# Ledger of designs, part 95: peptides against a protein of PDB entry 5JXT

Target 1, 319 residues: chain A of PDB entry 5JXT
Amino acid sequence: SLLPKKEINVYIGMSEMQVKWYQKILEKDIDAVNGAGGKRESKTRLLNIVMQLRKCCNHPYLFEGAEPGPPYTTDEHLIYNAGKMVVLDKLLKRIQKQGSRVLIFSQMSRLLDILEDYCVFRGYKYCRIDGSTAHEDRIAAIDEYNKPGSDKFIFLLTTRAGGLGINLTTADIVILYDSDWNPQADLQAMDRAHRIGQTKQVVVYRFVTDNAIEEKVLERAAQKLRLDQLVIQQGRAQVAAKAAANKDELLSMIQHGAEKVFQTKGAFGTMAEKGSQLDDDDIDAILQAGETRTKELNARYEKLGIDDLQKFTSESAYE

## One batch from the design tools (peptide; made by RFdiffusion4, then SolubleMPNN)

Design b2_p17_3_s2 (from b2_p17_3, 10 letters changed)
Fold by OpenDDE base, seed 3:
Structure b2_p17_3_s2 (fold): chain B 319 residues (1-319), chain A 17 residues (1-17)
Amino acid sequence: as target 1 above (319 residues)
Amino acid sequence: MPRQLSEEQVARYSAAD
């Protein structure tokens, strides 16, 4: 019998470098961030800000001139300069000790490039598939990962490339390093491990940068998923979930946590307290807090009707 | 594409295989 998957949002503080770059992104477009552009502010400009903030949440080295160097080195700085990498590094060590195997999904192929360097640096054997991977090479990578006694611990995938009807039931852990705007893409990614033939409890860790735009990306994805479910259940196929965020929604997402980011000197949360020195207890605390917040998030949207779910709850912008 | 690695880093990674 296939066990239900466990889904845990892992809320992760920004590193000091991420805070600095997040501030820099907001400052560059401060008039747009403050809504001073009004009706003249382009949706494209807001989408660009959103994209830069999401890059920052993933890794600051996604920006030109962010990586320390020359010389460019693969070293501990690759990890400690991104909160998600700090948590990933500790989590992967635990996962490996448990005899689990892991799929890591991202929207950003350039983040997979960083994760490849990380895998090499830590000595993790991996496979990779992205949007540019040829069909034959995808088959070869899948077969190499799935073979009996495979020494490949990690599979790196772009969410869209991994969303293809592939079977990766030889992995029992799924890490969503970032979230898709379409929650169905993330579900399709999870379903690569959570499928017929899986013998283990599948656990999905969704990384979410705390006090940042990614919380609002997650909330929007959860809202959309619930709306899609209710539309299917009620046969109201005509309720086109407004697929694209409007300007006000994008602005609200950009503004979320921005004040606290501007006030912050150094890192956030556990990254400020422990940085790269997270222990197993710190990871357990992060996972437990994440499980609680995940339940609360789900419970918030489970109580809402279709009409409520179609309204962007602006109230969450002022918390 | 991997980040720009030094020749020394490439050599170290290739020796660890």
Scores: peptide ipSAE 0.040, ipTM 0.541, DockQ to the pose 0.071
Fold by OpenDDE base, seed 2:
Structure b2_p17_3_s2 (fold): chain B 319 residues (1-319), chain A 17 residues (1-17)
Amino acid sequence: as target 1 above (319 residues)
Amino acid sequence: MPRQLSEEQVARYSAAD
């Protein structure tokens, strides 16, 4: 029988470089971040800020001129300059030692490019599929990954490309490096491993940058997923979950953690304490804390009715 | 050992959205 998925949010602090770039993004648009633009602030500008903050949460090298060089090198700096990469690097070593195989999903093809360079640097054999991958090349990559005795450890996928009905049940670990605004896209992605033919316990690790925009992206996605479930259960088809955030919702999301980011001169959390020198106990602590916060998040939304879930709870920007 | 990024890798990281 197919075992239920185990889903764990992995809350990760920003590196020092990510904090500096996150500050720079907020400072560039500080009037918009402070809500000073009022009715004149465009929804497009706020969406652009959100996208830049999400890029920063993924990797600072997604910005032009962020990567140290010339000379440009593939080295440990590719890892220690992004909190998610530090955790990923330790987690992948553990996953490999366990004899598991892993799907890594991102919204950003350019992040997959960084992950390819990382895979080469660490000597991980991988496959890749994104939105630009030709149909024949997709089939070839899937077959190469799924073949008996495949030496391919990692499959790199964009979330939307991986959602297209493919079977990857030869993997038992799923890493969502980032989250889709639509929680159904992430579900469709993880269900590539969690399908008929899976023989192992599927574990899903969702990376979430702590004290940043990604917490609010996650909360919004969880809220939407619960709302969609309740609408289906109650037959209330007319409750169109407002798929798109309004300006005030976007502003609240941008403001989340911004004050603490401005006050911070270094990295956050375990990244401040140990940087890239995380040990196995640190990873266990991160995973345990993540499992607790995941249960708390789910329990929060399970208690809410449709009317409550339709209201974006603006937690005040001052908490 | 550190390796130099290819021109393609540099372009990949520097590509504007």
Scores: peptide ipSAE 0.033, ipTM 0.531, DockQ to the pose 0.541
Fold by OpenDDE base, seed 5:
Structure b2_p17_3_s2 (fold): chain B 319 residues (1-319), chain A 17 residues (1-17)
Amino acid sequence: as target 1 above (319 residues)
Amino acid sequence: MPRQLSEEQVARYSAAD
């Protein structure tokens, strides 16, 4: 029988470089961040800020002029300059040692480019599929990954490309490097490994940058998922979950953690304490803390009705 | 710009294939 998947949010501090770039993004649009534009502030401007902050949470090298060079080299700096990469690097070593195989999903094809460089740098054999991958090349990559005795350890996928009905039950670990605004896209992605034919316990690690925009993206996704479930259960098809955040919601999301980011001169949390020197005990502590926070997050939304979820702003989740 | 590998990295990666 297929075992239930275990899902855990992994809350990760920003590196020093991420903090600096996060500050720079906020400072560039400080008037919008402070809500000084009020009703006149462009929703497009706020969406752009959100996109830049999400890029920063993924990797600072997604910005022009962020990467050290020339020469531009693939080295340890690719890892230690992004909190998610530091955790990923340790987690992948553990996953490999246990004889597991892993799917890594992102919204950003340019992050997959960084992850390819990382895979090559660590000597991890991988496959890749994104939105630009031709149909025949997708089939070839899937077949190569699923081949009996395949030496391909990692499959790199964009969440939407990985959602296209493929079977990847030869992997038992799923890493959501970032989250889709639509939680159903992430579910569709993780269900590539969690299907009939899976023989192992599927574990899903969702990376979430702590004290940043991604916490609010996660909360909004959890709220939406619960609302979608309740709408289906109650037959209330007319409750159009407002698919798009309003300006005030976007502003609140941008402001989340911004003060603490401005006050911080270095890295955050475990990245400040250990940085790239995270050991196996530090990873276990991060995973345990993540499991607790995941249970707490789910418990908040499970108690809410449709009317509460429609009124529930990201601010009221912490009050 | 595309990232470059050191000669040592190229040698290591070419040996792993």
Scores: peptide ipSAE 0.033, ipTM 0.583, DockQ to the pose 0.099
Fold by OpenDDE base, seed 4:
Structure b2_p17_3_s2 (fold): chain B 319 residues (1-319), chain A 17 residues (1-17)
Amino acid sequence: as target 1 above (319 residues)
Amino acid sequence: MPRQLSEEQVARYSAAD
């Protein structure tokens, strides 16, 4: 029988460079971040801020002029300038050593470009599929990854491209490098490995930048997933439509952790203490803390009814 | 500048056409 997935949110501190760029994004639109625009502030402006903050959480090199150079080189700076890359680099070594194979999902094709450069730099053999990949090339990449004795360790996918019903049961590890606003898209991505024909325990690592916008993206996705489950169970199809974040919700999400980000000199958490020098014990501590916080997050939303989940603004979680 | 694919990556994509 197919074993249940083990899902772990991996909470990761920002690098020093990410903190600097996160501050710069907030400062550029400080009036909007402070709510000074009031009713005149456009939802589009807030959505743009959210998008830039999510890019920063993924990798600072997603911004023009962020990468050190000229000359532009692929080196250790590609890793230590992003907290998620530092954790990924250690985690992939462990995954490879245990004889596992890994799917890495992102919403951002430009992040896959960075991950390709990383794979080349570390000598990891990989496949890639995104939204631009031709049908024939997609089939070829899947077949190359799934073939008996394949030397392809990593499959890089955009979450959307992974949604197309492909079978990747030859992988047992899934890394969600970022999260979709629609939790069903992430579930569909996980189900590429967690499907009939899987013989191993599937483990899903969801990377979440700690004290940043991504915590609120995760909370909102968890809320929506629970609501969707309850709506299906109760047959109440009409409830699902109002899931678009309003301006106040977007503002609250942008403000989350912003004060602490402005007060921080250098990196966050374990990234401040050890940076790229994370050892196996640090990774175990991050994973254990993540497993605990994942259980707490799930337990919070499991207790909520449909009416509570519909009214749930980011403020009501503390009553 | 936006990160560009390495020459090796570009060569891999161009060889698949």
Scores: peptide ipSAE 0.056, ipTM 0.576, DockQ to the pose 0.065

Design b2_p17_3_s3 (from b2_p17_3, 9 letters changed)
Fold by OpenDDE base, seed 5:
Parts: C-alpha cells; sequence; structure tokens
Structure b2_p17_3_s3 (fold): chain B 319 residues (1-319), chain A 17 residues (1-17)
C-alpha cells in the first residue's frame, strides 16, 4: 500500500537582501500598500505588487540589477542572499546523504534558472521541465530521471508543467519552493512522487517565507483546499470558492508583515540569528517548528464548516 | 527598483493561479 505523504511547511526568514528588496517594493507603491488609492486602485496594480513580493520571497536575483557584478559569477552569494536557498542547500545535503531523490517545484521558470546555476555550482546532477520544454524533451528528461541507476539527483519543475500526469515515483522528496494560489496544483505536483509505484514514504517540504505575503498565500490556499473538500463531500456544487482574491484581500495580503519588514534592520527571523551558518540542529529546529505550525494551521481549518470558511475569506481580509 | 510586471505577465501569474 502507498504510505501517506508527510507534508511540512518550512517557515523561513528573509535574508538581509530580501528584506531590503521587500522594503523597496512596498515603498515604490506605498500609496497602494496603504490603501490610499481606494476604489480607484487597480486590481492589476495590487496583483503586480503581490507578484513582486513573491519574487522577493523566492530570490532577490529575480530582479534586474539585483545580482552582484560585474563580474557576474555564481558563488555562495547565490545562496546566502535568499533564505529559501540557505535552507534548500542544507536540506539537499541531508536528502542526498540519506539516498533520497528530490523534485523541486516552483511557479517561476526564472527561479528554475537560478536553481540550475545553483545545481551546477554545487555539482548536483539534475533534470528540468518547464512550460517552454518541448514534449519530446519532457519525455527524454523524465526517462533520464527515472532510469534505473540514474545519476540525476534533482528534478526541477514548474508546478504547472510538472502537473501533466507524469510519474516521478523514483523521487521520494518533494520541495515546493513556492506555493500555487490553487492548492490543487501543488497536490498534483506532490502526486508525481506520491503515486502507485512509490516504495518510500513521500515527504513534502513547502517553503514559506515567514512574516511575509507567502504566509497569507498559504493560509488562503489551505482555506480554499478545505472549502473545496467540504463542497465535494457535501455535494454543494454552488459554493464556488471565490477563485480570485478581491482587492481588499490582496491589500491585506500585501500589508501582512509589512510593518515588521519596515522595522527590520538586516535579516529576518532565523536568518537574523544564523544566516548562512545554519547547522543540522538549526535545520531540525526549523523543521520541528514547521511541523508544529503545519498541524496548527490544518487544525484551524479542519474545525471550520463551509459557512465559517466562507466568512473567514471575508474576515482574514481584516486581520 | 524591481521592474513592474506587464499586465500580460500579471495575467500569466494570475492565470497560473
Amino acid sequence: as target 1 above (319 residues)
Amino acid sequence: MPRQLTEEEVRRYSAAE
């Protein structure tokens, strides 16, 4: 029988560079962030801010002129300038040492470019699939990864491209480097490893930037997932979960943690204490804290009925 | 300063959502 997957949200502080860029993103559109645009504020403008903040949470080098240079060289700066990369770098060493193989999913193909540079820099053998990958090249990459005795350790995928029914049961670890707004896309990504033919327990690490927009993205995704499950179970097809965030929800998400980010000098949370010098005990502490917070998050939404979940979509815009 | 996404890029990110 297929073992149940273990899912852990890994809450990660921003690097100093991420905090500085996060501040700059908020400051650039401060009137929109403060809600001063009122009814005239474009939903597209708010979505743009959200996407810039999510880019910042992933890696500051997703911004033009953020990478140090010239000369432009891949070095340790690629890792220490992003909290998620610091944690990823430690986790991948552990995952490799245990004889596991890993799928890394992102929403952003440009983040996969950074992860390719990282893989080359660390000497990790990898495969890649994104939205631009030709069908034949996808088959070849999957076959190369899945072949017996494959030396490919990492598979880099965009969540949507990896969702296309492929079997990657030769991996037992899934890293969601970022989350899809649609929790079903992330589930479909997990199901590439968590499928018939898997012989190991699948472990899913979901990276979440702490005290930032990604916490609210995660909360919204968890709420939507629970609502979708209850609607299916109760046959109440009419409760279409409001698929898209409204302006007020987007504004609340943008504002979440913004004050703390403006008050922060240097790195945030775990990155402030240890930075790139995270040891194995620090990783264990992050994973344990993440497991606790994951249970608490799930328990919050599991107790809610459809009507409560619908209200919380309105009230989580005010907290 | 980070480049603002085009409306098309925002739509790609939001339609991927």
Scores: peptide ipSAE 0.008, ipTM 0.468, DockQ to the pose 0.030; fails the geometry check
Fold by OpenDDE base, seed 1:
Order: sequence, then structure tokens, then C-alpha cells
Structure b2_p17_3_s3 (fold): chain B 319 residues (1-319), chain A 17 residues (1-17)
Amino acid sequence: as target 1 above (319 residues)
Amino acid sequence: MPRQLTEEEVRRYSAAE
């Protein structure tokens, strides 16, 4: 029988470079961040800020002029300058030693470009599929990954490209490098490994930048998922979950952790303490803390009724 | 400016693995 998935949110501090870029993004639109625009603030402006903050949480090299160079060379700076890469790098080494194979999902094809450079730099053999990959090339990549004795360790996918019903049960580890606003997209991604033909325990690691916008993206996704479940169970099809965040919700999401980011000199959390010197014990501590926070997050939303789940409650960083 | 690694720092981190 197929074992249930083990899902763990992995909360990761920003690198020093990410903190500085996160500060710059907030400073550029400080009036909007402070809510000074009020009712006049454009929802589009707030959405743009959210997207820039999410890029920063993924990797600072997603911004023009962020990558060190010229010359532009792939080296340890690619890892060190992003908290998620530091954790990913140590986690992948452990997973490989265990004889596991990995699906890595992102919302951002440009992040997959960075992950390709990383795979080449570390000597990891990989496959890639994104939204631009031709149908024939997708089949070829899947077949190459799934073949008996495949030397491909990693499959890089955009979350949406993973939605196509493909079977990747030859992988047992799923890394969600970022989260979709729609939790169903992430579930569909996990179901590429967690399907008939899987013989191992599927483990899902969801990377979440701590004290940043991504915590609020995660909370909103968890809230939506619980609401969708309750609506199905209660037969209340008319409860249109407000699919899109309103301006106040977006503002609250942007403000989350902003004060701490402005006050921070250097990196956050384990990235400040260890940085690239993160060891196996530090990874275990991060995973254990993540497992605890994941249980707490789930327990928070399991207690809420439909009416409560329709209200986006986020603590402002200024409350 | 964002904190970027220097070439010296990159070499130091590459040697620590």
C-alpha cells in the first residue's frame, strides 16, 4: 500500500545578501509598505512588491546586477548568498547518500536556471521541465529520469509543469523550493512522486523563508486548503473562498517581518550563526523545528470554522 | 549595496568542503 506523505515545512533564514535586497525592495516603496497610500494605493503596486519579495526569498540573483561579476562564474557564492541554497546543498548531499532521488519544484523558471548552474557546479545529474519545454522533450526527460538505473539524481520542475499528470515515482523526495498561492498546485506536484508505483516513504520538504512574506503565503495557502476541505465536507459550494487577496491582506503580508528586516544587520537565524558552515546537526535541528511548526500551523487551522477561515487574519509587523 | 562574496571569500568557502 502507498504510505502517507510526510510533509515538513523547512523554515530558513535569509542570507546577508537577501536581507539587504529585501530592505531595498521595501525602501523603494516605503510609502506603500507603511500604508500611507491608503485607499489610493494600487493593488497592482502591492502585488509587484509581493513578487519582488518572493524573488528575494528564493535567490537574490533573480535581480539584475545582484550576481557578482564580471567575470560571471558559478562558485560557492551561488549557495552562500541564498539561505534556501545553503539548506538545499546540505540536504541534497544527505539525500544522495541515502540513495534517494529528488524532485525540486519552483514557481519561477529563472530559479530553475540558477538550480541548473548549481547542479552543474556540484556535479549533480539532472532533468528539467518547465512551461516552455516542448511536449516531446518532456516525454524524453521523464523517460530518462524514470529509466531503470538512471544516473539522474534531480528533476527540476516548475510546479505548473508538474501538474500534467506525469508519474515520477522513481523519486521519493520532493522539495518545494517555493509555494504556490494555490495549495492544490503544490499537492499536484507532490502527487508526481506520491502515486501508484511508489515503493518508498515520500517526504516533502517545503522551504519557507522565516520572518518574511513567504510565511504569509504559506499561512494563506494552508487556510485556503482547510476552507476547501470544509466546503467539500459540508456541501457548501456557495462559499466562494475569496480567491484573490485584497489590498489590506497584501499590505499585511508585505509588512510581516519588515521591521525585523530593517533592524537586521547581516543574516537571519541559522544563516547568521553558521552560514555556509551548516552541518548535519544544524540540518536536523532545522528539520525538527520545522516539523514542530508544521504541526502547530495545521492545528491552528483545524480548529477554525468556515466563517473564521473566510477572514484573513494576519498580524501586522507594526501591531 | 547587497552583500556579495569577494573572490577571496568564494575561494575560502570552496576550500572548506
Scores: peptide ipSAE 0.000, ipTM 0.266, DockQ to the pose 0.021
Fold by OpenDDE base, seed 2:
Structure b2_p17_3_s3 (fold): chain B 319 residues (1-319), chain A 17 residues (1-17)
Amino acid sequence: as target 1 above (319 residues)
Amino acid sequence: MPRQLTEEEVRRYSAAE
């Protein structure tokens, strides 16, 4: 019988470089961030800020001129300049040592380019599929990954490209490097490993940058998923979960953690304490804290009715 | 400074919602 998947949110602090870039993104549009612009900011401008902040949470090298150089060389800087890469690097070493195989999903094909450079640098064998991958090349990559005795440890996928009904049950670990705004896209990605033919316990690690926009993206996605479930259960097809955030919701998301980011000198959380020098105990502590916060998040939304879930509770950005 | 998204990129992102 297929075991239920275990899902853990992994809350990760920003590197010093990420904090500096996050500050620069907010400062560039500070009037919009403060809501002080007497002209009601366009939804497009707020969506742009949200996307830049999400890029920063993924990797600062997604920005032009962020990578140190010349010379441009792949080295440890590719890892230590992004909190998610620091955690990923330690986690992948554990996953490999236990004889597991891993799917890594992202919304950003350009992040997969960084992850390819990382895989080459660490000597990890990988496959890749994104939105631009030809159908024949997708089949070839899937077959190469799934073959008996495959030396391919990692499969790199864009979440949407991985959603296309493929079977990857030869992997037992799923890393969501970032989250989709649509929680169903992430579920579809997980279901590539969590399907008939899986023989292992599937574990899903969802990376979430702590004290940043990604916490609010996650909360919104969890709220939407719970609302969709309740609507299905109650047969209330007319309660369309408001898919797109309104301007005030986007502004609240942008403001979340912004003050603390401006006050921060250096890195956040475990990245401030240990930097890239995380040990096995640090990873265990991060995973344990993540498991606790995941249970608390789920318990919060399980108690809410449809009417409560339709209200974006802007918990004040100050609590 | 980080590259701003084009209006087309922002629309693609908003359509992904």
Scores: peptide ipSAE 0.006, ipTM 0.456, DockQ to the pose 0.029; fails the geometry check
Fold by OpenDDE base, seed 4:
Structure b2_p17_3_s3 (fold): chain B 319 residues (1-319), chain A 17 residues (1-17)
Amino acid sequence: as target 1 above (319 residues)
Amino acid sequence: MPRQLTEEEVRRYSAAE
């Protein structure tokens, strides 16, 4: 029988470089961040800020001129300049040692480019599929990954490209490097490994940048997922889940953690203490803390009714 | 809602590097 998947949110502090870039993004649009644009502030501008902040949470090298060089060489800087990469690098070593195989999903094809460079640098054998990958090349990559005795450890996928009904049950670990605004896209990605034919316990690690916009992306996704579940369960077809964040919701998401980011010198959390020198105990602590916060997050949304889930309660920013 | 940062506060935090 297929074992239930274990899902763990992995809350990761920003690197020093990410903090600096996050500050710069907020500073550049400080009027919009402060809501000073009022009715004149475009939803497009707010969406652009959100996208820049999400890029920063993923990797600072997603910005032009952020990568150190010339010479542009893949080195340890690719890892230590992004909190998610530091955790990923340690986690992948553990995953490999246990004889597991891993799917890594992102919303950003440009992040997959960075992950390819990382895979090459670490000597990890990988496959890649994104939105631009030709159909034949997708089949070839899937077949190469799924073949008996495949040396391919990692499969790099964009979440939406991986959602296309493919079977990747030869992997037992799923890393969501970032989250989709639509939780169903992430579920569909997980279901590539968590499907009939899987013989192992599937574990899903969802990376979430702590004290940043990604917490609010996750909260909105969890809220939407619970709402969708309740709507299905209660047969209330009329609850049009407000599919798109409004301006005020986007603004609240942009503002989340902004003050703390401006006040922070250096890195956040475990990244401030250990940087790239995370050990196995540090990873275990991060995973355990993540498991706790995941349970708390789920428990929060399980208690909410449809009417509460329809209200984007910005009030949770005061506790 | 988090407190709005003033332009002066932003400058002060950015200049403290």
Scores: peptide ipSAE 0.025, ipTM 0.547, DockQ to the pose 0.012

